# Peptides against a protein of PDB entry 3OIQ: the designs that were tried, part 6

Target 1, 212 residues: chain A of PDB entry 3OIQ
Amino acid sequence: KNRIFVSSSKDFEGYPSKAIVPVQFVALLTSIHLTETKCLLGFSNFERRGDQSQEDQYLIKLKFKDRGSERLARITISLLCQYFDIELPDLDSDSGASPTVILRDIHLERLCFSSCKALYVSKHGNYTLFLEDIKPLDLVSVISTISTKSTNSSKHSSSELISECDLNNSLVDIFNNLIEMNRDEKNRFKFVKLIHYDIELKKFVQDQQKVL

## One batch from the design tools (peptide; aimed at target 1 L59 K63 Y127)

Design b1_p9_8_s2 (made by RFdiffusion4, then SolubleMPNN; from b1_p9_8, 6 letters changed)
Fold by OpenDDE base, seed 5:
Structure b1_p9_8_s2 (fold): chain B 212 residues (1-212), chain A 9 residues (1-9)
Amino acid sequence: as target 1 above (212 residues)
Amino acid sequence: SKSYDPDLE
């Protein structure tokens, strides 16, 4: 079965009950929750959902049931945090106790664009998402991808069926939502408060604001 | 409506 690209976490409301569906989405990393018993990653595209929190629209579980899966989860978190320059406590504690990591509101300091592959799993009218794969995206590359209307359909083989269009549309939607949040005086998100706020991001945001 | 269940396995 082909992997479904998901543009909104609301799409899951219409998904089958008692199903396993491979999905893919692009979103910003918003939270990391690593405890002794579970590992969760929160993501958001900041789609407006009325009065609901715009954070953690996609809650993704990492398998955390045995030493092997726990190690893989810790490695995944470590690599993501290294990529995005997020400071973590040493996860390789010699003390045998896995450190607890609880990070929230990551998007207030860093735009951590991520392409996620997950399994939608539903049972009894509820669902969860299991991480299959994650690719961190470089912000410069994201900006370049949006700015260059890539008419270059590079014939990447039809099997990596993320429509380049779906990816680009999702990235644009995220930026548009962030621009709206930045304009809202009540919203904590401000581009100028990002640790990595540079001239390139500033210019891109200014150019996008003219179109909105 | 379907809701997210963190305990679903």
Scores: peptide ipSAE 0.606, ipTM 0.952, DockQ to the pose 0.844
OpenDDE base, seeds 1, 2, 3, 4: peptide ipSAE 0.605, 0.609, 0.606, 0.606; ipTM 0.952, 0.952, 0.952, 0.952; seeds 2, 3, 4 fail the geometry check

Design b1_p9_8_s3 (made by RFdiffusion4, then SolubleMPNN; from b1_p9_8, 7 letters changed)
Fold by OpenDDE base, seed 1:
Structure b1_p9_8_s3 (fold): chain B 212 residues (1-212), chain A 9 residues (1-9)
Amino acid sequence: as target 1 above (212 residues)
Amino acid sequence: MKTLDLDLE
């Protein structure tokens, strides 16, 4: 079955009430929730949804039912946090208690772009997204990809590739939403408050702000 | 649709 690219988490409202659908999306990591019994990752594209929190538009569950899946979930979180330079609360509690990690509002400090593959699983009109794969994206690479208008539709034949256009459109939409949030005085998000705010990001934001 | 804590059966 072909994997479906998802541009909005609203697309799931039109999905079957009983299905298993492989999906893929690109979004910012917004939250991490690791306890003794569950592991959840929150993602958002910051699509406007009225006065509701724009966090956790994509709530992704990691399998966490046995020692093997629990270990894989912990390793996944550790590798993501290491890649994005996210400080985890000390996992080295000398007490044999499973460390609890609860992080929110990650996007206020770091833009953690991630390409996610998930299984949409629905039953009785409710759904869960299960993580299948995650690829962290480098911000410099994201900026370069948006700035270089893909004029090279090189005819590469037939494999289950996400349209390069779908990826680029989603990345542009996320930046446009962040620019709108940055302009809103009531919004806590500000580009200048990002820990990794540099000259390249500053220039890119200034150039995008002239088009919006 | 609402997000629920479903398990993979």
Scores: peptide ipSAE 0.043, ipTM 0.762, DockQ to the pose 0.527
OpenDDE base, seeds 2, 3, 4, 5: peptide ipSAE 0.043, 0.042, 0.041, 0.042; ipTM 0.758, 0.756, 0.754, 0.756

Design b1_p9_8_s4 (made by RFdiffusion4, then SolubleMPNN; from b1_p9_8, 4 letters changed)
Fold by OpenDDE base, seed 2:
Structure b1_p9_8_s4 (fold): chain B 212 residues (1-212), chain A 9 residues (1-9)
Amino acid sequence: as target 1 above (212 residues)
Amino acid sequence: SKSFDEDLE
């Protein structure tokens, strides 16, 4: 089955009540929830959903059932956090107590663009998304991609490629949503509060604001 | 409405 690109987490409302569907999306990392028994990542594109929190529109479960899957989950989180300069407690504590990590509202400090592949799994109407793959995206590369509308014909096999148009559209939509949030005085999100807010991001935001 | 179920295996 072809992997479905998901532009909105509302798409899942239309999905089968009993299915396994490979999906992919691009979103910002918003939360990390690691306990002794569970590992969840939250993502959002900040699509306006009425009064609902814009955080964690995509909840992604990492398998956490055995020592091997737990290790893989911890490594995945560690690598992701290293990539985004997110400080985590040491997850490899020899003390037998797995550290609990609960990070929320990550997007308020860092724009952590991520391309996710997941399995949509439903059994009884409700669903879970299981992580299959995650690719962190460099913000400079994201800005460049949006700015150039670069048709980089990646030579990768056509069957697993995110449509470049779908990727670009999703990235644009995310930035547009962030711009709207930044304009809203009631919204906690502000570009100037990002730790990595630099002249490049500032220029890009200023230019994108002229289109909106 | 369909919701995320964190306990779904």
Scores: peptide ipSAE 0.604, ipTM 0.956, DockQ to the pose 0.814
OpenDDE base, seeds 1, 3, 4, 5: peptide ipSAE 0.601, 0.602, 0.601, 0.602; ipTM 0.955, 0.956, 0.956, 0.955

## One batch from the design tools (peptide; aimed at target 1 K123 N126)

Design b1_p10_1 (made by RFdiffusion4)
Pose (drawn by RFdiffusion4):
Structure b1_p10_1 (pose): chain A 183 residues (1-47, 54-90, 99-149, 165-212), chain P 10 residues (1-10)
Amino acid sequence: KNRIFVSSSKDFEGYPSKAIVPVQFVALLTSIHLTETKCLLGFSNFEQEDQYLIKLKFKDRGSERLARITISLLCQYFDIELPDPTVILRDIHLERLCFSSCKALYVSKHGNYTLFLEDIKPLDLVSVISTISTKCDLNNSLVDIFNNLIEMNRDEKNRFKFVKLIHYDIELKKFVQDQQKVL
Amino acid sequence: SHEFDDSLEL
């Protein structure tokens, strides 16, 4: 194929006014909006706000069920508690870090566009830390994301704090420290 | 300019 990697949502400015373009990006899961009619997943690389809004489209009940199972499995994989109806989660990163490699389909018309979900591969935080420590587009993105998360932690006014993560590991405390030295 | 549209179809 010819899937185009995007490093930022701003890349979508050079894309056609009407085209179907397979794309791929890396970011943190930040929000979920699940209704009976549609589902939107928000991701961000914190270059610090929501940036990617990925849509799971479904019309009938069969496809709704699949969308619900998909959200259920994604949340279970990240240890996100899910009440299973309109379901809303925000600023998930303040409580849990959920790196994700996502493949999507850019669909535009009249200059407007929507990113539709083709695949989502959750990335284990332990692997993310290891991948950064031992050591392309994926890695560049993982590094940039972690750096921004580091600067957000330094900023006293920003609500993001590693120590406030429900999964604040000793190894996470260690990687963050030894990561600031590089700065 | 480009904007997000929630109404688009596949």

Design b1_p10_1_s1 (made by RFdiffusion4, then SolubleMPNN; from b1_p10_1, 5 letters changed)
Fold by OpenDDE base, seed 5:
Structure b1_p10_1_s1 (fold): chain B 212 residues (1-212), chain A 10 residues (1-10)
Amino acid sequence: as target 1 above (212 residues)
Amino acid sequence: MKKYDESLEL
């Protein structure tokens, strides 16, 4: 079955009430919820949804049913946090107590762009998302991709074509939403408060603000 | 409106 690109978490409203659908999206990591019994990742594209929180528009479960899946979840969290320079407590503490990690509003300090593959799983009209794969995206690479409109499809093998257009459009939409949030005095998000706010990001934001 | 259900399993 072909994997469906998802541009909005509202798309799930039209999905089957009993299905397993492979999906993919790009979004910012907004939350991490790791406990003794579960692992959830929150993502958002910051699409406007009226007065609703723009955090956690995509809630993704990691499998957390046995020691093997728990270990894989913990390793996944560690690797993501290492990639994004997110400080975590030592998850490997010999003390036998699995550390609890609850991070929220990650996007206020770091833009953690992530390409996610997930399973949409629905029963009785409700749904959940299970993580299949996650690729962290480098912010410089994201900025470069948007800026160049690079139709340079590197000839990656034809079997999982993310529409390069769909990816690029979603990345642009995310930045546009962040620019709108940055312009809103009531919104907590400000580019200048990002830990990694540099000259390149500043220039990119200033150039995008002129087009909007 | 579809609800997210954290209890759903594969």
Scores: peptide ipSAE 0.714, ipTM 0.970, DockQ to the pose 0.848
OpenDDE base, seeds 1, 2, 3, 4: peptide ipSAE 0.713, 0.714, 0.714, 0.714; ipTM 0.970, 0.970, 0.970, 0.970

Design b1_p10_1_s2 (made by RFdiffusion4, then SolubleMPNN; from b1_p10_1, 5 letters changed)
Fold by OpenDDE base, seed 5:
Structure b1_p10_1_s2 (fold): chain B 212 residues (1-212), chain A 10 residues (1-10)
Amino acid sequence: as target 1 above (212 residues)
Amino acid sequence: MKSYDESLEL
């Protein structure tokens, strides 16, 4: 089955009530929930959903059923946090106690752009998302991709039909939503509060703000 | 409206 690109977590409302559907989306990492019994990643594109929290629009489960899957989950979290420069406690503590990690509002300090492949799994009209793959995206690369309107169809082999357009549109939408949040005095999100707020990001935001 | 269900397993 072809993987479906998801531009909105609202798309799941129209999905089958009993299915497994491979999906892909791009979003910002908003939360990490690692306990002794589960691992969840929260993502958002910050689409306006009335008065609902814009966080965790995509809540993704990592498999956490046995020591092997738990180890893979911990490694995945460690690698993501290393990539995004998120400080974690040592997950490999020799004490046999698995450290609990609960991070929220990650987007207030760091823009952690991620391309996620997941399984949409539904039963009885409810759904969950299982992580299949995650690719962290470099912010400089995201900015460059949006800025260039990359007409460079790099001839990546025709087998992953996720159009470069869908990715780019989602990245633009995320930035537009962040710009709106930054303009809202009631919103906690401010670009100037990001730890990695630099001249490049500042310039990009200023240039995007002129188009909106 | 579809609800997220954390209890669902593969």
Scores: peptide ipSAE 0.704, ipTM 0.968, DockQ to the pose 0.848
OpenDDE base, seeds 1, 2, 3, 4: peptide ipSAE 0.702, 0.703, 0.703, 0.702; ipTM 0.968, 0.968, 0.968, 0.968

Design b1_p10_1_s3 (made by RFdiffusion4, then SolubleMPNN; from b1_p10_1, 6 letters changed)
Fold by OpenDDE base, seed 4:
Structure b1_p10_1_s3 (fold): chain B 212 residues (1-212), chain A 10 residues (1-10)
Amino acid sequence: as target 1 above (212 residues)
Amino acid sequence: MKKYDENLEL
C-alpha cells in the first residue's frame, strides 16, 4: 500500500474507524513525553483550529512494550535531542530508575522540523499514530528548499511516491503559520526568542512576511 | 469527531 502524505491532522477525521494506514507528514517537534510506561512525541504544523491548542496536533506513540522497544525509544529521543541541541537529563543514570523526560513548548526555543513516517491505527472510531521512522530536517536546508522552489528531481527510485511538492507546500504552510503567530501579540511564539535565531532566518522571515 | 487515544495498541 502506498504511504499517504498528510498535510493536516484534520484529515484523520475522514479516515476509517477500523484501519491501519501508513502515513507521512512534516511538522515541528513540540513535545517529548518519556515515562516508565510510555513514550510520546508531539508535533504541530500550527494550523489554526479555533480555540484549540496549536501544540501536539500529531501525537506520535513509540512502541514501549519490552526492554528492546524501550531501549529503541530512548535511543530515538537521545538522537533527536542531540540533533536539535535539546538538553536532556542524563538518560544513562546508573540508577536502575528510568529517567522521566517531559518537555513542552519546544517550538518556543527551537524550530525542530521533522519528517515522520507513522501508522494510523484506528479501533471503534478512536485512533492513534505509531512511529515507524523519523528524519530530522536541518533548518538551513528547509529555508534553502523553500527559497529555491527546489524540485530536487533527484531520481530517487520509484517506490516512495511522496510528492516533493507536498513536502514543500507543508514547509511553506508551517512558516506562514509561525509568521501569523509572531504577528499576534497574544501568542508566546516569537522568532527573536529562538536560541538559534540568526541573520539567515531573520532575512528569510522578513522576505516571507512581504508575501503574506 | 474522531478522538485520539494514546492507550490504543497495535
Scores: peptide ipSAE 0.692, ipTM 0.966, DockQ to the pose 0.837
OpenDDE base, seeds 1, 2, 3, 5: peptide ipSAE 0.692, 0.691, 0.691, 0.692; ipTM 0.966, 0.966, 0.966, 0.966

Design b1_p10_1_s4 (made by RFdiffusion4, then SolubleMPNN; from b1_p10_1, 4 letters changed)
Fold by OpenDDE base, seed 2:
Order: sequence, then structure tokens, then C-alpha cells
Structure b1_p10_1_s4 (fold): chain B 212 residues (1-212), chain A 10 residues (1-10)
Amino acid sequence: as target 1 above (212 residues)
Amino acid sequence: SKSYDESLEL
């Protein structure tokens, strides 16, 4: 089955009420919820949804049913957090209790761009998302991709082609949404409060703000 | 409306 690129989490409203659909999207990591019984990742593109929270527009479950899946989930979280310089509490507690990690509003401190492959799973009109794959995206690479509008077809095999256009459009939309949030005095998001706010990001934001 | 259901399993 072809993987569907998802530009909006509203797309799921039109999806089948009983299906498994492979999907892909690009979004910012907004939350991590790791407990003894579950692992969830929250993502958002910060699409305006009226009065709805802009965080966790994509809630993705990691499989957490057995020691193997739990281990994979914990490793996935550790590697993701290591990549984004997210401080985790020590997951290796000698106490035998699996550490609980609850992080929210990650986007307020770090822009964690991620390309996610997931399974949309619906049984009774409701749905969930299961993680299949996650690729963290480097912010410099994201900025470069948007700035160059470069149709540099990375020679990935034709069957897994994210439309480079869909990826680029989603990245642009995310930045535009963040710029709007940054302009809103009521919004907690501010670029200058990002831990990694540097001259490059500053310049990029200033240049994007001229187009909006 | 479709809602997210965390209880759904594969």
C-alpha cells in the first residue's frame, strides 16, 4: 500500500472508520510520555484549529506490550532526545522501576523537526497512530531546504518518495505557523526563548517574516 | 467526528 503524506491532522477525519493506513508527516516534537505501561510521542505542525490546543496534533503510540517493544520504545526515546539535546532523567535507575518521562511543550525550548512514518489504525470510527519510523531532522538542514527550495531529488527509491514538494511545503507551513505564534502576544512560543536560538535561525526567521 | 483513541491496538 502506498504511504500517504499527511499535511494536516484534520485529514484523519476523512479516513476510513475501520482501516490500517500507512501515513507519513513532518512535524515538531511537542511531547514525550513514557511510563511503565505506555509510550506516546506528541507532534504538531501548529495548524490553527480554533480554540484547540496546538500541541499534540499527532499523538503517536510506540508499541509497548512486551519487553522487546518496551526496550525499543525506550531506546527510540533515548536516541531522539540525544539527537535533540533533550535532557532525560536517567532511564537506568538501579531501582528496577522504569523511569517515567513526561515532557510537554518541547517546542517552547527546542525545534525538534521530525519526519514520522506511522500507521493510522481505526476500528470503531476512532483512530490511533502507531510509530513505524522516525527520522529527526537537523534544523540547519531544514532551514537550508526551505531557503534553497532545492528540488535536489535525493536518489531514494521511487517507492518511498515523500514528494519533496510535500516535505518542503510542510516545513514552510510549520515555520509560518511558528512565526504567527511568535507574533501573537498571547502565545507562549517565542523564537528568542529557544535554547538553540542562534544567528542563523534569527536571520532565517527575519527573512521568512518578510514574506508573510 | 473522529476522535483519537489511545486504547486502540494493532
Scores: peptide ipSAE 0.712, ipTM 0.970, DockQ to the pose 0.851
OpenDDE base, seeds 1, 3, 4, 5: peptide ipSAE 0.711, 0.712, 0.711, 0.712; ipTM 0.970, 0.970, 0.970, 0.970

Design b1_p10_2 (made by RFdiffusion4)
Pose (drawn by RFdiffusion4):
Structure b1_p10_2 (pose): chain A 183 residues (1-47, 54-90, 99-149, 165-212), chain P 10 residues (1-10)
Amino acid sequence: KNRIFVSSSKDFEGYPSKAIVPVQFVALLTSIHLTETKCLLGFSNFEQEDQYLIKLKFKDRGSERLARITISLLCQYFDIELPDPTVILRDIHLERLCFSSCKALYVSKHGNYTLFLEDIKPLDLVSVISTISTKCDLNNSLVDIFNNLIEMNRDEKNRFKFVKLIHYDIELKKFVQDQQKVL
Amino acid sequence: SHEFDDNLEL
């Protein structure tokens, strides 16, 4: 195939006014909006706001069920509590860091576009830390995301704080410290 | 210019 890697949502400015383009990006899961009619997953690389809004489209009940199981499994994988109806989660990153490798389909018409979900591979935070410490597009994105998350933590006014993560690991405390030295 | 549209179909 010819899946195009995107490093930023701004890349979508050069894309066709009407085309179907397979894309891939890396970001943190930041929000979920699940209704009976549609589901939107928000992701961000904090280059610091929501940036990617991925849509799971479904019309009938059969496909709705699949969408619900998909959200359930994704949330369970990240230890996100889910009440299972309109379901809304915001600023997930303030509580949990959820790196994700996502593949999507860019569909545009009349200059407007939607990113439809083709695949989502959650990335273990432990592997993310290890992948950065021992040591391409994926890695560049993981590094840039973590750097921005570091600057957000330094900024006193920003609500993002590592110590406030429900999963603040001793190893996470360690990687963040030894990561600021590089800065 | 380009904008997000929730009404697009596959």

Design b1_p10_2_s1 (made by RFdiffusion4, then SolubleMPNN; from b1_p10_2, 5 letters changed)
Fold by OpenDDE base, seed 2:
Order: sequence, then structure tokens, then C-alpha cells
Structure b1_p10_2_s1 (fold): chain B 212 residues (1-212), chain A 10 residues (1-10)
Amino acid sequence: as target 1 above (212 residues)
Amino acid sequence: SKSYDESLEL
């Protein structure tokens, strides 16, 4: 089955009420919820949804049913957090209790761009998302991709082609949404409060703000 | 409306 690129989490409203659909999207990591019984990742593109929270527009479950899946989930979280310089509490507690990690509003401190492959799973009109794959995206690479509008077809095999256009459009939309949030005095998001706010990001934001 | 259901399993 072809993987569907998802530009909006509203797309799921039109999806089948009983299906498994492979999907892909690009979004910012907004939350991590790791407990003894579950692992969830929250993502958002910060699409305006009226009065709805802009965080966790994509809630993705990691499989957490057995020691193997739990281990994979914990490793996935550790590697993701290591990549984004997210401080985790020590997951290796000698106490035998699996550490609980609850992080929210990650986007307020770090822009964690991620390309996610997931399974949309619906049984009774409701749905969930299961993680299949996650690729963290480097912010410099994201900025470069948007700035160059470069149709540099990375020679990935034709069957897994994210439309480079869909990826680029989603990245642009995310930045535009963040710029709007940054302009809103009521919004907690501010670029200058990002831990990694540097001259490059500053310049990029200033240049994007001229187009909006 | 479709809602997210965390209880759904594969």
C-alpha cells in the first residue's frame, strides 16, 4: 500500500472508520510520555484549529506490550532526545522501576523537526497512530531546504518518495505557523526563548517574516 | 467526528 503524506491532522477525519493506513508527516516534537505501561510521542505542525490546543496534533503510540517493544520504545526515546539535546532523567535507575518521562511543550525550548512514518489504525470510527519510523531532522538542514527550495531529488527509491514538494511545503507551513505564534502576544512560543536560538535561525526567521 | 483513541491496538 502506498504511504500517504499527511499535511494536516484534520485529514484523519476523512479516513476510513475501520482501516490500517500507512501515513507519513513532518512535524515538531511537542511531547514525550513514557511510563511503565505506555509510550506516546506528541507532534504538531501548529495548524490553527480554533480554540484547540496546538500541541499534540499527532499523538503517536510506540508499541509497548512486551519487553522487546518496551526496550525499543525506550531506546527510540533515548536516541531522539540525544539527537535533540533533550535532557532525560536517567532511564537506568538501579531501582528496577522504569523511569517515567513526561515532557510537554518541547517546542517552547527546542525545534525538534521530525519526519514520522506511522500507521493510522481505526476500528470503531476512532483512530490511533502507531510509530513505524522516525527520522529527526537537523534544523540547519531544514532551514537550508526551505531557503534553497532545492528540488535536489535525493536518489531514494521511487517507492518511498515523500514528494519533496510535500516535505518542503510542510516545513514552510510549520515555520509560518511558528512565526504567527511568535507574533501573537498571547502565545507562549517565542523564537528568542529557544535554547538553540542562534544567528542563523534569527536571520532565517527575519527573512521568512518578510514574506508573510 | 473522529476522535483519537489511545486504547486502540494493532
Scores: peptide ipSAE 0.712, ipTM 0.970, DockQ to the pose 0.844
OpenDDE base, seeds 1, 3, 4, 5: peptide ipSAE 0.711, 0.712, 0.711, 0.712; ipTM 0.970, 0.970, 0.970, 0.970

Design b1_p10_2_s2 (made by RFdiffusion4, then SolubleMPNN; from b1_p10_2, 4 letters changed)
Fold by OpenDDE base, seed 2:
Structure b1_p10_2_s2 (fold): chain B 212 residues (1-212), chain A 10 residues (1-10)
Amino acid sequence: as target 1 above (212 residues)
Amino acid sequence: SKSYDDSLEL
């Protein structure tokens, strides 16, 4: 079955009430929830949903059923956090207790762009998203991609191609949503509060603001 | 409406 690109988490409202559907999306990492019993990643494109929280629009469950899957989940979290320079609380508690990590509002400090492959799994009208694959995206590369509108045909085999258009459109939409949030005095998100706010990001935001 | 259910399994 072909993987469906998802531009909005509202798309899932129209999905089958009992299915497994491979999906793909691009979003910002907003939360990490690692406990003894579950691992969830929250993502958002910050699409306006009325008065609803804009965080965790995509809740992605990691398989966490056995020691092997738990280890894979922990490694996945560690690698993501290392890539995005997110400080994890010391996972090495000498106590043998599985470390609990609860991070929220990650987007307020760091823009963690991620390309996610997931399985939409539905039963009885409810759904979960299971992580299949995650690729962190470099912010400089994201900025470059948006700025150039570059159809850089990364020679991925034709069967795994995200439409470069769908990717680019989603990245633009995310930045536009962040710009709107930054302009809103009631919104906690501000570009100048990002730990990695540099001259390049500043210029890009200033230039993108002229188009909106 | 469809809701997210983190109890679902593969």
Scores: peptide ipSAE 0.692, ipTM 0.966, DockQ to the pose 0.876
OpenDDE base, seeds 1, 3, 4, 5: peptide ipSAE 0.689, 0.691, 0.689, 0.690; ipTM 0.966, 0.966, 0.966, 0.966

Design b1_p10_2_s3 (made by RFdiffusion4, then SolubleMPNN; from b1_p10_2, 6 letters changed)
Fold by OpenDDE base, seed 5:
Structure b1_p10_2_s3 (fold): chain B 212 residues (1-212), chain A 10 residues (1-10)
Amino acid sequence: as target 1 above (212 residues)
Amino acid sequence: MKSYDESLEL
């Protein structure tokens, strides 16, 4: 089955009530929930959903059923946090106690752009998302991709039909939503509060703000 | 409206 690109977590409302559907989306990492019994990643594109929290629009489960899957989950979290420069406690503590990690509002300090492949799994009209793959995206690369309107169809082999357009549109939408949040005095999100707020990001935001 | 269900397993 072809993987479906998801531009909105609202798309799941129209999905089958009993299915497994491979999906892909791009979003910002908003939360990490690692306990002794589960691992969840929260993502958002910050689409306006009335008065609902814009966080965790995509809540993704990592498999956490046995020591092997738990180890893979911990490694995945460690690698993501290393990539995004998120400080974690040592997950490999020799004490046999698995450290609990609960991070929220990650987007207030760091823009952690991620391309996620997941399984949409539904039963009885409810759904969950299982992580299949995650690719962290470099912010400089995201900015460059949006800025260039990359007409460079790099001839990546025709087998992953996720159009470069869908990715780019989602990245633009995320930035537009962040710009709106930054303009809202009631919103906690401010670009100037990001730890990695630099001249490049500042310039990009200023240039995007002129188009909106 | 579809609800997220954390209890669902593969």
Scores: peptide ipSAE 0.704, ipTM 0.968, DockQ to the pose 0.841
OpenDDE base, seeds 1, 2, 3, 4: peptide ipSAE 0.702, 0.703, 0.703, 0.702; ipTM 0.968, 0.968, 0.968, 0.968

Design b1_p10_3 (made by RFdiffusion4)
Pose (drawn by RFdiffusion4):
Structure b1_p10_3 (pose): chain A 183 residues (1-47, 54-90, 99-149, 165-212), chain P 10 residues (1-10)
Amino acid sequence: KNRIFVSSSKDFEGYPSKAIVPVQFVALLTSIHLTETKCLLGFSNFEQEDQYLIKLKFKDRGSERLARITISLLCQYFDIELPDPTVILRDIHLERLCFSSCKALYVSKHGNYTLFLEDIKPLDLVSVISTISTKCDLNNSLVDIFNNLIEMNRDEKNRFKFVKLIHYDIELKKFVQDQQKVL
Amino acid sequence: EDEEYLFSQP
């Protein structure tokens, strides 16, 4: 194929006014909006706000069920509590870090566009830390995301704090410290 | 169809 890797949402400025372009990006899961009619997943690399809004489209009940199971499994994988109806989650990153490699389909018309979900591969935080410490586009993105998350933690006004993560690991405390030295 | 589109180019 010819899937185009995007490093930022701003890349979508150079894309066609009407085309179907397979894309891929890496980011943190930040929000979920699940209704009976549609589902939107928000992701961000904090270059610090929501940036990617990925849509799971479904019309009938059969596809709705699949969308619900998909959200259920994704949330379970990240240890996100889910009440299973309109379901809304925001600023997930303030409580949990959820790195994801996502493949999507860019669909545009009249200059407007939507990113439809093709695949989502959650990335284990332990692997993310290891992948950064031992040591391309994926890695560059993981590094940039973590750096921005580091600067956000330094900023006193920003609500993001590692110590406030429900999963604040001793190893996470360690990687963050030894990561600031590089700065 | 317009409702399907979430974003626009600048």

Design b1_p10_3_s1 (made by RFdiffusion4, then SolubleMPNN; from b1_p10_3, 3 letters changed)
Fold by OpenDDE base, seed 5:
Structure b1_p10_3_s1 (fold): chain B 212 residues (1-212), chain A 10 residues (1-10)
Amino acid sequence: as target 1 above (212 residues)
Amino acid sequence: EDEEFLYSKP
C-alpha cells in the first residue's frame, strides 16, 4: 500500500472509520510524554485552527505494552533528544522506578523538525496514530532545502516517493506559520528565544519574511 | 488490552 503524505492533521477527519492507513508527515516536535504506562510524542505544523492551541496537532503513540516495546520507546526518545540536544534524565537508571518525562512547548526553545511515518488505525470512527519510523531533520538541511528549491531529486528509487514537493511545501508552511507566530505579540514563540538561534537562521527568517 | 484511541471523530 502506498504511504499517504499528510499536509494537515485535519486530513484524518476524512479518513475511513475502520482502516489501517500508512501515513507520513513533517512537523516540529512539540511534546514528549513518557510515563510508566504510555509513550506519546506531540508534533505540530502550527497551522491556524482558530483560538485552539497549535501544540500537539499530531499526537503519535509509541507501542508501550511489554518490556521490548517499552525499551524501544525509551531508546527512540533518548536518540531523538540526543539529536536535538534535549536534556533528559537517565532513562536507563537501575533504580526500578522508570523515569517520567513530560516535556511541553519544545518548539519555544528548539526547532525539532521531524519526518514521521505512522499508521493511522481506526475503529468505529475513533483513531490512533502509531509511530512506525521517525527521522530527525537537521535545521541547516531544512533551511538549505527551502532556500535552494532543490529539484535535485537524487535518484532515490520511485517506491519511497514522498513527493519532494510535498516535503518542501510542508517545510515552507511550517516556517511561514512560525513567522506569523513570531510577528504576533500575543504568541510566546519568538525565533530570538531559540537556544540554537544563529546567524544562518536569522538570515533565513529575515529573507523569508520579505516574501510573506 | 483495550487500546484507548487518542482521537474520537465527531
Scores: peptide ipSAE 0.492, ipTM 0.882, DockQ to the pose 0.769
OpenDDE base, seeds 1, 2, 3, 4: peptide ipSAE 0.489, 0.489, 0.491, 0.491; ipTM 0.882, 0.881, 0.881, 0.881

Design b1_p10_3_s2 (made by RFdiffusion4, then SolubleMPNN; from b1_p10_3, 4 letters changed)
Fold by OpenDDE base, seed 4:
Structure b1_p10_3_s2 (fold): chain B 212 residues (1-212), chain A 10 residues (1-10)
Amino acid sequence: as target 1 above (212 residues)
Amino acid sequence: DDDEYLYSKP
């Protein structure tokens, strides 16, 4: 099945009203919503949509129908939060109550770059994005990838891989959007407020700001 | 509800 790379969450407006389409995108993790009955992950590339920055441009549902899918959702959240150094309450509390986790505005403290595979599932014009796979991306690796402009893409044209070009373009677009947000005095996002703001990120941002 | 769609097309 050809997986479609998605550069904008607006692309779904043009998608079929009754389909199952494998998609992939790269975005920042912005929210986590875990309750007793649902699990949602919010992502954004911070594409400008008028005067409102949408924090959760990609709402992705994890399957939450049975004990197996619930366990997988909890493990997925735990592993993502462990990878990004996000502090979570203990999700395994033996107290019989499923712990509720509601995190928002994650991007204000941490740049959680994520490569997502999802299923677009539509019926009667309504749709849901279901998570199939998620790969957290290391920020140093993201910065290096953008900086090196790898001319040596070995065209391993397996029909299942993200185009290296599409990935790199999306990562550049995200950084450009963050730079614009950082320049806006009304925007809450500031690079200097990131917990992981270091000399490498500072230098990279300063160099990207000269090209914009 | 697991059958609720997250998005409606405009």
Scores: peptide ipSAE 0.442, ipTM 0.872, DockQ to the pose 0.709
OpenDDE base, seeds 1, 2, 3, 5: peptide ipSAE 0.439, 0.440, 0.441, 0.440; ipTM 0.869, 0.871, 0.872, 0.873

